# Peptides against a protein of PDB entry 3WG5, part 50

Target 1, 218 residues: chain A of PDB entry 3WG5
Amino acid sequence: LAKNIVYVAQIKGQITSYTYDQFDRYITIAEQDNAEAIIIELDTPGGRADAMMNIVQRIQQSKIPVIIYVYPPGASAASAGTYIALGSHLIAMAPGTSIGACRPILGYSQNGSIIEAPPKITNYFIAYIKSLAQESGRNATIAEEFITKDLSLTPEEALKYGVIEVVARDINELLKKSNGMKTKIPVNGRYVTLNFTNVEVRYLAPSFKDKLISYITD
Target 2, 218 residues: chain A of PDB entry 3WG5 as posed
Amino acid sequence: LAKNIVYVAQIKGQITSYTYDQFDRYITIAEQDNAEAIIIELDTPGGRADAMMNIVQRIQQSKIPVIIYVYPPGASAASAGTYIALGSHLIAMAPGTSIGACRPILGYSQNGSIIEAPPAITNYFIAYIKSLAQESGRNATIAEEFITKDLSLTPEEALKYGVIEVVARDINELLKKSNGMKTKIPVNGRYVTLNFTNVEVRYLAPSFKDKLISYITD

## One batch from the design tools (peptide; aimed at target 1 C102 R103 P104, target 1 (a further copy) R48)

Design b2_p18_7_s3 (made by RFdiffusion4, then SolubleMPNN; from b2_p18_7, 9 letters changed)
Fold by OpenDDE base, seed 2:
Structure b2_p18_7_s3 (fold): chain B 218 residues (1-218), chain C 218 residues (1-218), chain A 18 residues (1-18)
Amino acid sequence: as target 1 above (218 residues)
Amino acid sequence: as target 1 above (218 residues)
Amino acid sequence: AKKGKGVEIEAIGRGGRA
């Protein structure tokens, strides 16, 4: 019986245009092999809103399920990472991780103070994040509070509030717990039931370019 | 009977990317020798949040137990140091030390005043520190208060409130008291029972580079 | 053309200290 392939890749650091290239590459590889899914181990403090929105679109256009896994312990899907997660087919978190803190900013002033986004931008992202939550059947009220209260949640809280689907300590537990779950958004217009019973896990390493860029952005 | 090795190393000063390199080096040495544990004698006022989070991840990825020991008397695991401790397999403190004061800041202004972190960042770190406490079975309410009240605790208070596991005057007392304890987080997916009955204590000295960097950052 | 400072959605800027 042909083993279903599940790809696992890591995306760490700030969300940039280069992070989009990483997502695109990883998802494309998994699509080409008709993988059962790709799991993206995500650890990000956030980043650029434009890159984030492009990444969300790339995930939503995926021919296979894209699982965002906030991993390892101590990792976060902070700010832009939360939007990416909410735009994905399934969200998992490891214990000791966090999700939220989604208030948009214009950047930092010379003194290191945050330059607040005007109400127009904040309201845009409130509408956007609520839309992602609603489309995925996740908690839109909490998604809004990720902005309005800059709320951050633990995995247990996020699961309890219906923000995420799985708390898992490792890839094996994630595969076990998510087996038989339906994707929270469609894949090619259909909700897909995940089948992780006979899977081969394949790890995708960062390209040389990916490593170089991470080194520069850290 | 092959003597179990316990490594002891010192990390002192501000938490930086160079401090990460020290943790990584020390833990790697202890991992290579399949040590029973490494004890990190920690004395820090805090430091960079990014470096702190990377250090926590490195500890959690350790193939052996990492014990954070706030030592000597007068030392602190302040701010970033508290997060590092809460992310570790066991926390010990010497009498006359402190832990806490975890409120994030953006830095210092030109006049030396603290630039406060916006609620976004504060809430992120509240979720993060609570997550570390919850995962390790430590007091998450006190972990939150380390931020919200900038709370600092004595060893006796920290033990009483379930923040730390051991109060010990020296390495020998630490080994004696922690013998037979389980790690507060998993090592390679399993909670490990510490065995300090037949141990050789090996001290790791700072590298020349570590000494040079500590000299520059102090 | 004023390079519009792109909106950043970051929880922790590179300068965050704890």
Scores: peptide ipSAE 0.070, ipTM 0.371, DockQ to the pose 0.066; fails the geometry check
OpenDDE base, seeds 1, 3, 4, 5: peptide ipSAE 0.046, 0.030, 0.023, 0.054; ipTM 0.328, 0.284, 0.267, 0.399; seeds 1, 3, 4, 5 fail the geometry check

Design b2_p18_7_s4 (made by RFdiffusion4, then SolubleMPNN; from b2_p18_7, 10 letters changed)
Fold by OpenDDE base, seed 2:
Structure b2_p18_7_s4 (fold): chain B 218 residues (1-218), chain C 218 residues (1-218), chain A 18 residues (1-18)
Amino acid sequence: as target 1 above (218 residues)
Amino acid sequence: as target 1 above (218 residues)
Amino acid sequence: AKKGKGIELEVIGRGGRA
């Protein structure tokens, strides 16, 4: 029986327009092969809000399930990463990872102090993150508190509060635990039941361009 | 019977990208020789959060147990050093050392005053450090208090509160006390029982580059 | 579209020390 394919790719570092290109490339490859899903191993401290919103849209337009996996241990889906996760078909976290801290900022002053976003911008992102949570059937109160209280959660807390769906130590445990789960948002207008029985895992390497950009942005 | 090898290396000073290179080099050498473990004698006042997180990931990706040993007496695993320790397979401290003081900062003002991190960053690191403690089965409440209360502990206190696993005066006492202990996090997905019976201790010297960088950053 | 431009959702930029 032809093995169903699950793609795994890594996205690490700041969320930028180049990160969008990585998401788009990875998802497109997996779509072209009619993969059962793509797992994105995400490790990000955050980044640009515009890039984040584009990435969320690209995920939601995916022809296949996009699983955000906060991995490896010590990784985070911080700030923009949390929005991306909340916009995805399934969220998993490894032990030792974190999610949250979603308050928007305008940037850093010359002194390194945060320039706070005005209430208008903060309220926009509150509405946006709540909408992502509500659409995915995740905890919208906690999603709001990621902004209003600068909340950050452990995997166990995030699971307990209904922010994420899976805590898994590795890809094999993720596949095992998520097998038979329904996507939290539709794929092509339908909620998909994940079938990770007899799957082939294919790792997507970063392109040369992806490697170069990561090198420049680190 | 071929003696099992335990490597010992020193990392001293600020945690930087160069410190990551030292960790990576030392662990790689020990991995290549299939060592029973590597002991990193750590003495740090802290450093860069990005470098710290990369070091934690490198430790957690190690093919062999990485033991953080706060050594010699008078040394500290302060700030970033505590995170590194909490991310490791085993923590030991010598008498007269300290651990803790993990509150993130944005840096120092021109006047040398600390620029406090905003709640967003502080809460991120609270979640992160708690996650490291929880994953390793160490005291997550104390890990949080390393940030929220700027808590610093003696070796005896750290042992008592379940932050560390061993108090040892030297490498020989460390090997003796940790013999038969299980790693606090997995090695290649498995908790390893340390076997320090009939071991050869090999000291890794800093490279010329490591020495030069330490000289520049001190 | 325009509302995300220039907004950063970053926790630890290059400047965070611990």
Scores: peptide ipSAE 0.095, ipTM 0.490, DockQ to the pose 0.074; fails the geometry check
OpenDDE base, seeds 1, 3, 4, 5: peptide ipSAE 0.060, 0.080, 0.022, 0.080; ipTM 0.337, 0.378, 0.360, 0.469; seeds 1, 3, 4, 5 fail the geometry check

Design b2_p18_8 (made by RFdiffusion4)
Pose (drawn by RFdiffusion4):
Structure b2_p18_8 (pose): chain A 218 residues (1-218), chain B 218 residues (1-218), chain P 18 residues (1-18)
Amino acid sequence: as target 2 above (218 residues)
Amino acid sequence: as target 2 above (218 residues)
Amino acid sequence: ATGGTGVVIAITGTGGTA
């Protein structure tokens, strides 16, 4: 009961209804165990707007900080993952990862051709991504360009431009650098200082169901 | 005189990419065997827009008539399934089935809440559903109300209002009543008269992949 | 940096029955 606990979970692949269930399951475990924070290792190339919005909401309502960590090297928080990142308490990127490219689309034709959205819906997601950035004090100008210019950024660029808070190779380095940082959004109405000294790290294994469903959607 | 081959397939659940694959697989089989028609027993609560549009497109390119049959009793062709029905060559409904209820939403939230669709998406789908109804000679005024009023219809109401062509209890009654009917949309440029005199019915089983994905869904 | 092809709106309806 007198421990400092950080949970680490993994989320890979398309952001779907099932991805929401994962976020909710991992975050719920960390909340019930009074964790200092939960670190989500995120690697997503795309996903659905409705599951993305539900995840952002679940993060906003989280009783503990949620740190989105674009990991491992070569991972991306592209498309829906970018909103999830902008909607969270702290963003960390591992070297060689990507963030951005968030243009909303109606989806994919028989060809694999892009089915664009009506111009006004693009404006809707611009307003939504600007809102997430402003609510978290992040660069809304660049966030808008994730959509209008299909802008993508490396870790160092994302840090310089004020989109993320940490560049880290691994969990240990992430804990060291983010220690003492304020969360970019509140936890239960209060902006919180992260205490990662003398911390126990607990890894949450993805379940059989997680790995299987992810593989199938792949 | 001649022996007419009719294929029957079942498509159930949410409309997704796998559903497009089912439509493409079942239709391709019927085309290669020079079938008079393929009948799809459809039961769907809704699904994704891009897959629905891809299915409508696949049906438009079909070299044989595609008859959408809302079957069994208790089944519905709601939301995305309504567009598939309106985009097809002939629509049949079994007693006790439903069609309509197509107001678009961005999706469902955590607590029963619904994420509203911006007006542009709503107007976009109004134009699209009116267009499918106009192209097939079905009631565009009522089709709009599937969206603007979330209107849902019984089979008897759907026939009366000119949204569908046939009310049938089974495949036998469907072939009997639809024999001699012109298709509502062309097959390769011409409106085909359906010949169901001297008919061989062939049932298509769902594949291993079909069954697996649906068991996981259940 | 790499990009996605975009966020699928994945539009759906409320569904209903007669």

Design b2_p18_8_s1 (made by RFdiffusion4, then SolubleMPNN; from b2_p18_8, 10 letters changed)
Fold by OpenDDE base, seed 4:
Structure b2_p18_8_s1 (fold): chain B 218 residues (1-218), chain C 218 residues (1-218), chain A 18 residues (1-18)
Amino acid sequence: as target 1 above (218 residues)
Amino acid sequence: as target 1 above (218 residues)
Amino acid sequence: AKKGKGVELGVTTLGGRA
């Protein structure tokens, strides 16, 4: 039987326009090879809302399931990362990771204080994050509280509250636990049942450009 | 007579956190040398609101006058650049430059379309840009229209409407025309009369990091 | 694709350190 391919790629750091390019490149490669899915190992403190929205859109337009995996232990899907996760076909988290803290801000002041977003921005992103949760059949109340309370959750809490689908220590456990799960959002208009029974894992490396940008933005 | 020093530095490209670092570095050098002023040759299509606000604050905290000079011909102080200019001690523009187009957006979609800011963001930035104009004794109505009408002005229009103080072809003409002008905002709590009668112009170069970031963001 | 050098005024930052 032809082995189904699962791609794994890492996205680390701030969500920027370059992060969108990474998502696009990785998903496109996996689409071209008709992969069963792509797993994005995500570790982000957050980033730009526009890049986030574009990434969500790119995931939603994917021809294959996109699994967001908050990995490794110590990683987070903070802020923009939470939105991306909620927009994805499946969310997994490793033990010792976090998700949430989604309050929109205008940025940081010179003293490191947060420049608060006006209430209207907050309301916009509340509506947006709730829509992502609802569309994916995830907990919209908790999604709202990621903003209103700046809530952050452990993997166990996130699973319990119906924010995420899988807690897994590694890719092998993720594949095992997600096997037979349906995507939380459609792929090409259909909810797909993930089949990880006999898969080849292929790792996608960052491009030279990706490495350079990461180095500069770090 | 000890020659008063005027520093000139170039800031080009998107307004980011790195642009803040450039402003901070350039102004700090000029402050350390007790310069008469620093002229920032600005060419920006816009950028991040947070970085913009931090830059404005850094300019306002400057121990010396910060002159924003939209230069060279073909350059713009678009969007964030307009806010920065309006927050500065003096604005100059070269012929063939532009200022304005300040409508806040959330970003660009995958197709290149603008992701519109919600009305509340727009209102926040209207209030902010108007405050900058008012504090600097510049045209607050036009400042608002930079957002509400996405207005862009020529140097001649901007001068006519009381948005800017000088139209100058080059640094020499800028120094000549701005000589004897008072800063539009205070320096250390006092409005300063610019004295460019016998000045040495010193150019500040971008750091290696600045060049690298510019290259990557371009 | 040259990402449109957009007037990113009002880009909401969702978390992230400066």
Scores: peptide ipSAE 0.074, ipTM 0.414, DockQ to the pose 0.263; fails the geometry check
OpenDDE base, seeds 1, 2, 3, 5: peptide ipSAE 0.054, 0.041, 0.049, 0.053; ipTM 0.338, 0.495, 0.578, 0.474; seeds 1, 2, 3, 5 fail the geometry check

Design b2_p18_8_s2 (made by RFdiffusion4, then SolubleMPNN; from b2_p18_8, 10 letters changed)
Fold by OpenDDE base, seed 5:
Structure b2_p18_8_s2 (fold): chain B 218 residues (1-218), chain C 218 residues (1-218), chain A 18 residues (1-18)
Amino acid sequence: as target 1 above (218 residues)
Amino acid sequence: as target 1 above (218 residues)
Amino acid sequence: AKKGKGVELGVTSVGGKA
């Protein structure tokens, strides 16, 4: 019996148009091979809102489940990363990671101080993040507070509050805990029950271009 | 019996004069074929107010029903998109989308900060958006608050408040839910009852020009 | 009168913490 395949890829650093290209490439590979799922190990401080929204759309259009895994310990799904996670089929976090701090900004001043977003922008992203939470059956009040209070949560808090589905130390524990879970949003119009029995884990490496761009933008 | 035709087309990105040309082309094709309706899948952060007002006029002059569908999940009818939606014969939203944030601005400064519109411009657009809501029998108080509070709503909120008519996950669910609904504004002087029984869905592709412009403006 | 005042209706934002 052909083993079910689970792909694992890493996305690290700022969310940009290049990060969208990484998500698109990784998901497309996993779709082509009819993988059981793809796990994206995410570590991001945030980034561009436009790129983030495109990434969310790409995840929601996936023909297979996309699991966001905030990993390794010390990583974050901060700001844009939280929206991406909330737009995904399943969220996991490793111990010692964080999620939240979603207040939109216009940028940084020359002295490194934040240029705050006008109420227009803030209210737009409040509606957007609440929609992502509601669609996925996650805590929409906490999702709003990620903006209004700039809230950040531990994995244990995020699990407790119904923001995420799994706390796991590694890929093996993630697969074990998420086996038999339903996706929080549909895959091609249906909620899928994850089957991580007798799976082959395949790691996707970043392309040469992905490595070069990460090196330039970091 | 010749199947009734429903056209589906996509408009994505900033609202510009080119977006007007897309609306005009799509609606004209559907008019020529005596379609039951056209569904415009809309995903926009906003754009130019002049182009928006021309698009609203073109929709209101349509010989067939024009349905604005905020789609896919993660999309928005933000700012100019809200006015377009409020000017249409029926509004639908997918889960995970948003509508609102309609405060007019003069543009962005070099530091990315918003240049606020003078009160005379704001008051003009308050009157305009209220008129669109009133003409379509939609919530004019919320339409005003899209400007005064820069309010943004989820699909569920927008439905609850009487801003939109349908929440639907896909085109099939939209057709099913909107079948037998009356248009919110007249088609050629009459409110039309939508007949989505035994319809053929025809997708309109963007022209080569539409693709090229989207690529340059994104 | 086509009041050609260049009014924009848009949202553009960046998210991130340093």
Scores: peptide ipSAE 0.069, ipTM 0.354, DockQ to the pose 0.088
OpenDDE base, seeds 1, 2, 3, 4: peptide ipSAE 0.051, 0.041, 0.037, 0.043; ipTM 0.370, 0.362, 0.512, 0.332; seeds 1, 2, 3, 4 fail the geometry check

Design b2_p18_8_s3 (made by RFdiffusion4, then SolubleMPNN; from b2_p18_8, 10 letters changed)
Fold by OpenDDE base, seed 5:
Structure b2_p18_8_s3 (fold): chain B 218 residues (1-218), chain C 218 residues (1-218), chain A 18 residues (1-18)
Amino acid sequence: as target 1 above (218 residues)
Amino acid sequence: as target 1 above (218 residues)
Amino acid sequence: AKRGKGVELGVTSVGGRA
């Protein structure tokens, strides 16, 4: 029996237009191979809202399930990362990770203080994050509070409150726990039941371009 | 008599966080040498609004006059570039350049179509661009129309409508025409009269990092 | 200077692709 292929790729750092290119490349590879799913190991402090929205759109246009996995321990899906997670087919978190802190900001002042976004922008992102939560059947009240209270959650809290679907220590536990789960949003217009029986896990390495960008941004 | 130092640097391509780093580096060098001014030769199709706002702030915090020069012929200060120009101490354009087209967008769809920004975001940037125009004594009605009509102007139109201060073919003509002009916004709380008599022009090259980023983004 | 981890959730692209 042909093995179900699951891709795993890492996305680490700030969400930018280059992060969109990474998502697009990784998902495209997995689509071309008709993978059962792709798991994106996500560790992000946040980033650009425009890149985030494009990433969410790319995930929602995927021909295969895209699983966001906040990994390893100490990682976060902070701010833009939370929106990306909420826009995905399944969210998992490793113990010792976090999600939330979604308040839109205009940037940092020279002294490192946050420049707050005007109410019109904040209200736009409240509506947007709530829509992502509602469409995925996740907790829209908590999604709003990620902005209004700048709320951050543990994996256990996020699971308890219906923000995420799985808490898993590693890829093997993730595959085991998510096996037989339905995607929280459609794939090609249909909710897919994940089949992680007899899987082959394939790790995608960052491209040379990805490595070069990381080196420049560090 | 000690020569007045004028720095000239080029910024080309999309406005990003890296473009902020370029502006910051170039202005810092010119500040350290107590230059009479820095001229930034700008050619941009636009880019990120966050980076743009940070660049505007950095220009407004400059210890010396920052002159935006849309150059060479065929260049543009499109979208984010227009905001940057309006936030600067003086705007010049070369013949055959353009300014405007400031409609905020959420991005591009996969088919290349523009994803329009919601009214709340558009209205924020209308207020912002109008404030930049008003603070600099430039045409706030045209600044609004750069968004509402997606207006683009020639140098001659931009000068005629009071959007820019100088039309110049090259650096020498720019220096000649801008000599004795007052900055359109304060430098250290004061409007400075530019003194381009007996100047030494110093060109700043892009850093290795700047070149590497351009190579990756191309 | 470590640029603060700011998630700028709100700034649209202001500009066309060349």
Scores: peptide ipSAE 0.053, ipTM 0.414, DockQ to the pose 0.299
OpenDDE base, seeds 1, 2, 3, 4: peptide ipSAE 0.052, 0.043, 0.062, 0.073; ipTM 0.322, 0.313, 0.595, 0.490; seeds 1, 2, 3, 4 fail the geometry check

Design b2_p18_8_s4 (made by RFdiffusion4, then SolubleMPNN; from b2_p18_8, 10 letters changed)
Fold by OpenDDE base, seed 3:
Structure b2_p18_8_s4 (fold): chain B 218 residues (1-218), chain C 218 residues (1-218), chain A 18 residues (1-18)
Amino acid sequence: as target 1 above (218 residues)
Amino acid sequence: as target 1 above (218 residues)
Amino acid sequence: AKKGKGVELGIISRGGRA
């Protein structure tokens, strides 16, 4: 029986144009092999808003379910990572991880202080993040508060409030718990029921280029 | 009978990328030798948040139990040190040590005053530290108060409030008291019962590189 | 909408200390 394949890839660090390339590459590989899903182990402190929006678009255009998994313990889907998660087909978090803190900034001053985004930009991202939450049937009020209150949540809180779908310690638990769940957004225009029965887990390694870029950007 | 090995290493000073390298090296050595555990004698005033999070991840990815031991008397697991401790498999403190004071900062001004972290960052670390506490079954309320109230605790208080597991004067007392305790977080997906019966204690020395870097950063 | 080149969604600058 041709085993359904689930791909697992890691994306760590700042969200940049190179992170987009990683998402695109990983999703494309999984699409080409008609995978049941791809799980992206995400650990990010945030990054560029433009790259984030492109990543969200790429996820939403995926021919297969894209699961964002905030992993390992101690990881975060901070800021841009939260948007990416909210744009995905399923969000999982490992215990010991966090999500939120989505207020846009213009950058950091020389003294390391935040340069706040003007209300125009902030309001844009409020609308954007609420839209992602609404589209995915996730808690849009909390999504807004990720910006307006700089809210950050634990996995348990995020689950309780309907921001995420799964709390799982590892890939095996994630597959077990998400088996039979519907995607929170459509895949090719249809909500998909995840089938993780008798799947082969394939890990995608970062390319040499990916490694080099991560090394330079860290 | 092949004696179970317990490694002991010292990590002192500011938490930096070099501190991560120390943790990684020490844990790797202990993993390679299938040690029962590694005890990290920690004395830190804090340091970089990025390095701290990486260290927490490295600890949580350990193939063996990592015990953070705030030692010797007069030492502290201040700020970043508290996060590291909360991310570990077991926390011990010697009498006369302290833990807490976890409020994130952006740095110090030229006059030595603290540049406070904006609410976005503070709230992120509140969620993060609470998540570490919750994952480890430690007092998440106190963990939050380490930030919100700049709380610092004695060993007795930390034990009483369920922040730490052991108060011990030395390695021998630590081994004695922690013998038969379960790790507060999983090791390779399982909670481990510590077995310190008939163990050989091996001290890991800092590498020459570690010594040089500590000398430069101090 | 001129995607201002400078909007960041980050919590940790290289300078955050804990």
Scores: peptide ipSAE 0.089, ipTM 0.376, DockQ to the pose 0.074; fails the geometry check
OpenDDE base, seeds 1, 2, 4, 5: peptide ipSAE 0.061, 0.041, 0.046, 0.082; ipTM 0.304, 0.338, 0.343, 0.345; seeds 1, 2, 4, 5 fail the geometry check

## One batch from the design tools (peptide; aimed at target 1 G107 I114, target 1 (a further copy) F125)

Design b2_p19_1 (made by RFdiffusion4)
Pose (drawn by RFdiffusion4):
Structure b2_p19_1 (pose): chain A 218 residues (1-218), chain B 218 residues (1-218), chain P 19 residues (1-19)
Amino acid sequence: as target 2 above (218 residues)
Amino acid sequence: as target 2 above (218 residues)
Amino acid sequence: ANAIIPITFPNASAAAKAL
């Protein structure tokens, strides 16, 4: 009861309805265990807008800080993952990862051709991504360009441009660098200072169902 | 005089990429065997827009008539399934089935809430559903109300209003009543008269991949 | 009815993959 606990979970692949269930399951475990924070190792090339919005909402309502960590090296928080990142308490990127490329699309034709969205829906997602950035004090100009210019960024660029808060190689380095940082959004109405000194790290294994479903969608 | 081959397949659940694959697989089999028609027993609550549009496109390119049959009783062709029906060569409904209810949403939220669709998406789908109805000679005024009023119809109401062509209890009654009917859209440029005199019915079983995906869904 | 799900996002772009 007198411990400082950080949960670490993994989320890989397309952001779908099932991905929401994962976020909710992991975050719920951390909340019920009074964790200082939960770190989500995120690697997503794309996903659905509805599950992305539900995840952002679940993060906004989280009773503990949610740290989105683009990891491992070579991972991306592209498309839906970018919004999830902008919608969270803190963003960290591992070396060689990517963030951006968030243009909304209606989907894919028989060819694999892109089916673009009506111009106005592009404006809707621009307003939504600007809102997430402003609510978290992040660079909304660059965030808008994730859509309008299909802009993608390396870790160092994302840090310089004020989109993320940490560049870290691993969980330990992430804890060291983010220790003492304020969350970019509130936790239950209050902006919180992260206390990662003398912290117990607990890893949450992805379930059989997680790995299987992910593999199938792959 | 001649022996006419009719294929029958079952397509159930949310409309997704796997559903497109089912439509493509079942239709390709019927095309290669020079079938008079393929009948799809459709039961769907809804699904994804891109897959629905890909299915409508696959049906437009079909070298043989595709008959959408809302079957069994209790089934529906709601949301995305309505567009598939309107985009097909002939629509049949079993007693106690439903068609319509197509108001687009961005999706569902955590607590029963619904994420509203921006007006541009709504107008986009109004134009698309009116177009499918106009191209097939079905009631475009009523088709719009599937969206603007979330209108849903019984089989008897759907026939009366000119949205569908046949009300049938089973495959036997469907072939009997639809024998001699012209298709509502062309097959390779010409509107085909359906010949169901002297008919061999062939049932297509769902594949291993089909069964696995649906068991996981159940 | 579960309604239509209209919007999704593309898979990571070539620019994103190059990073």

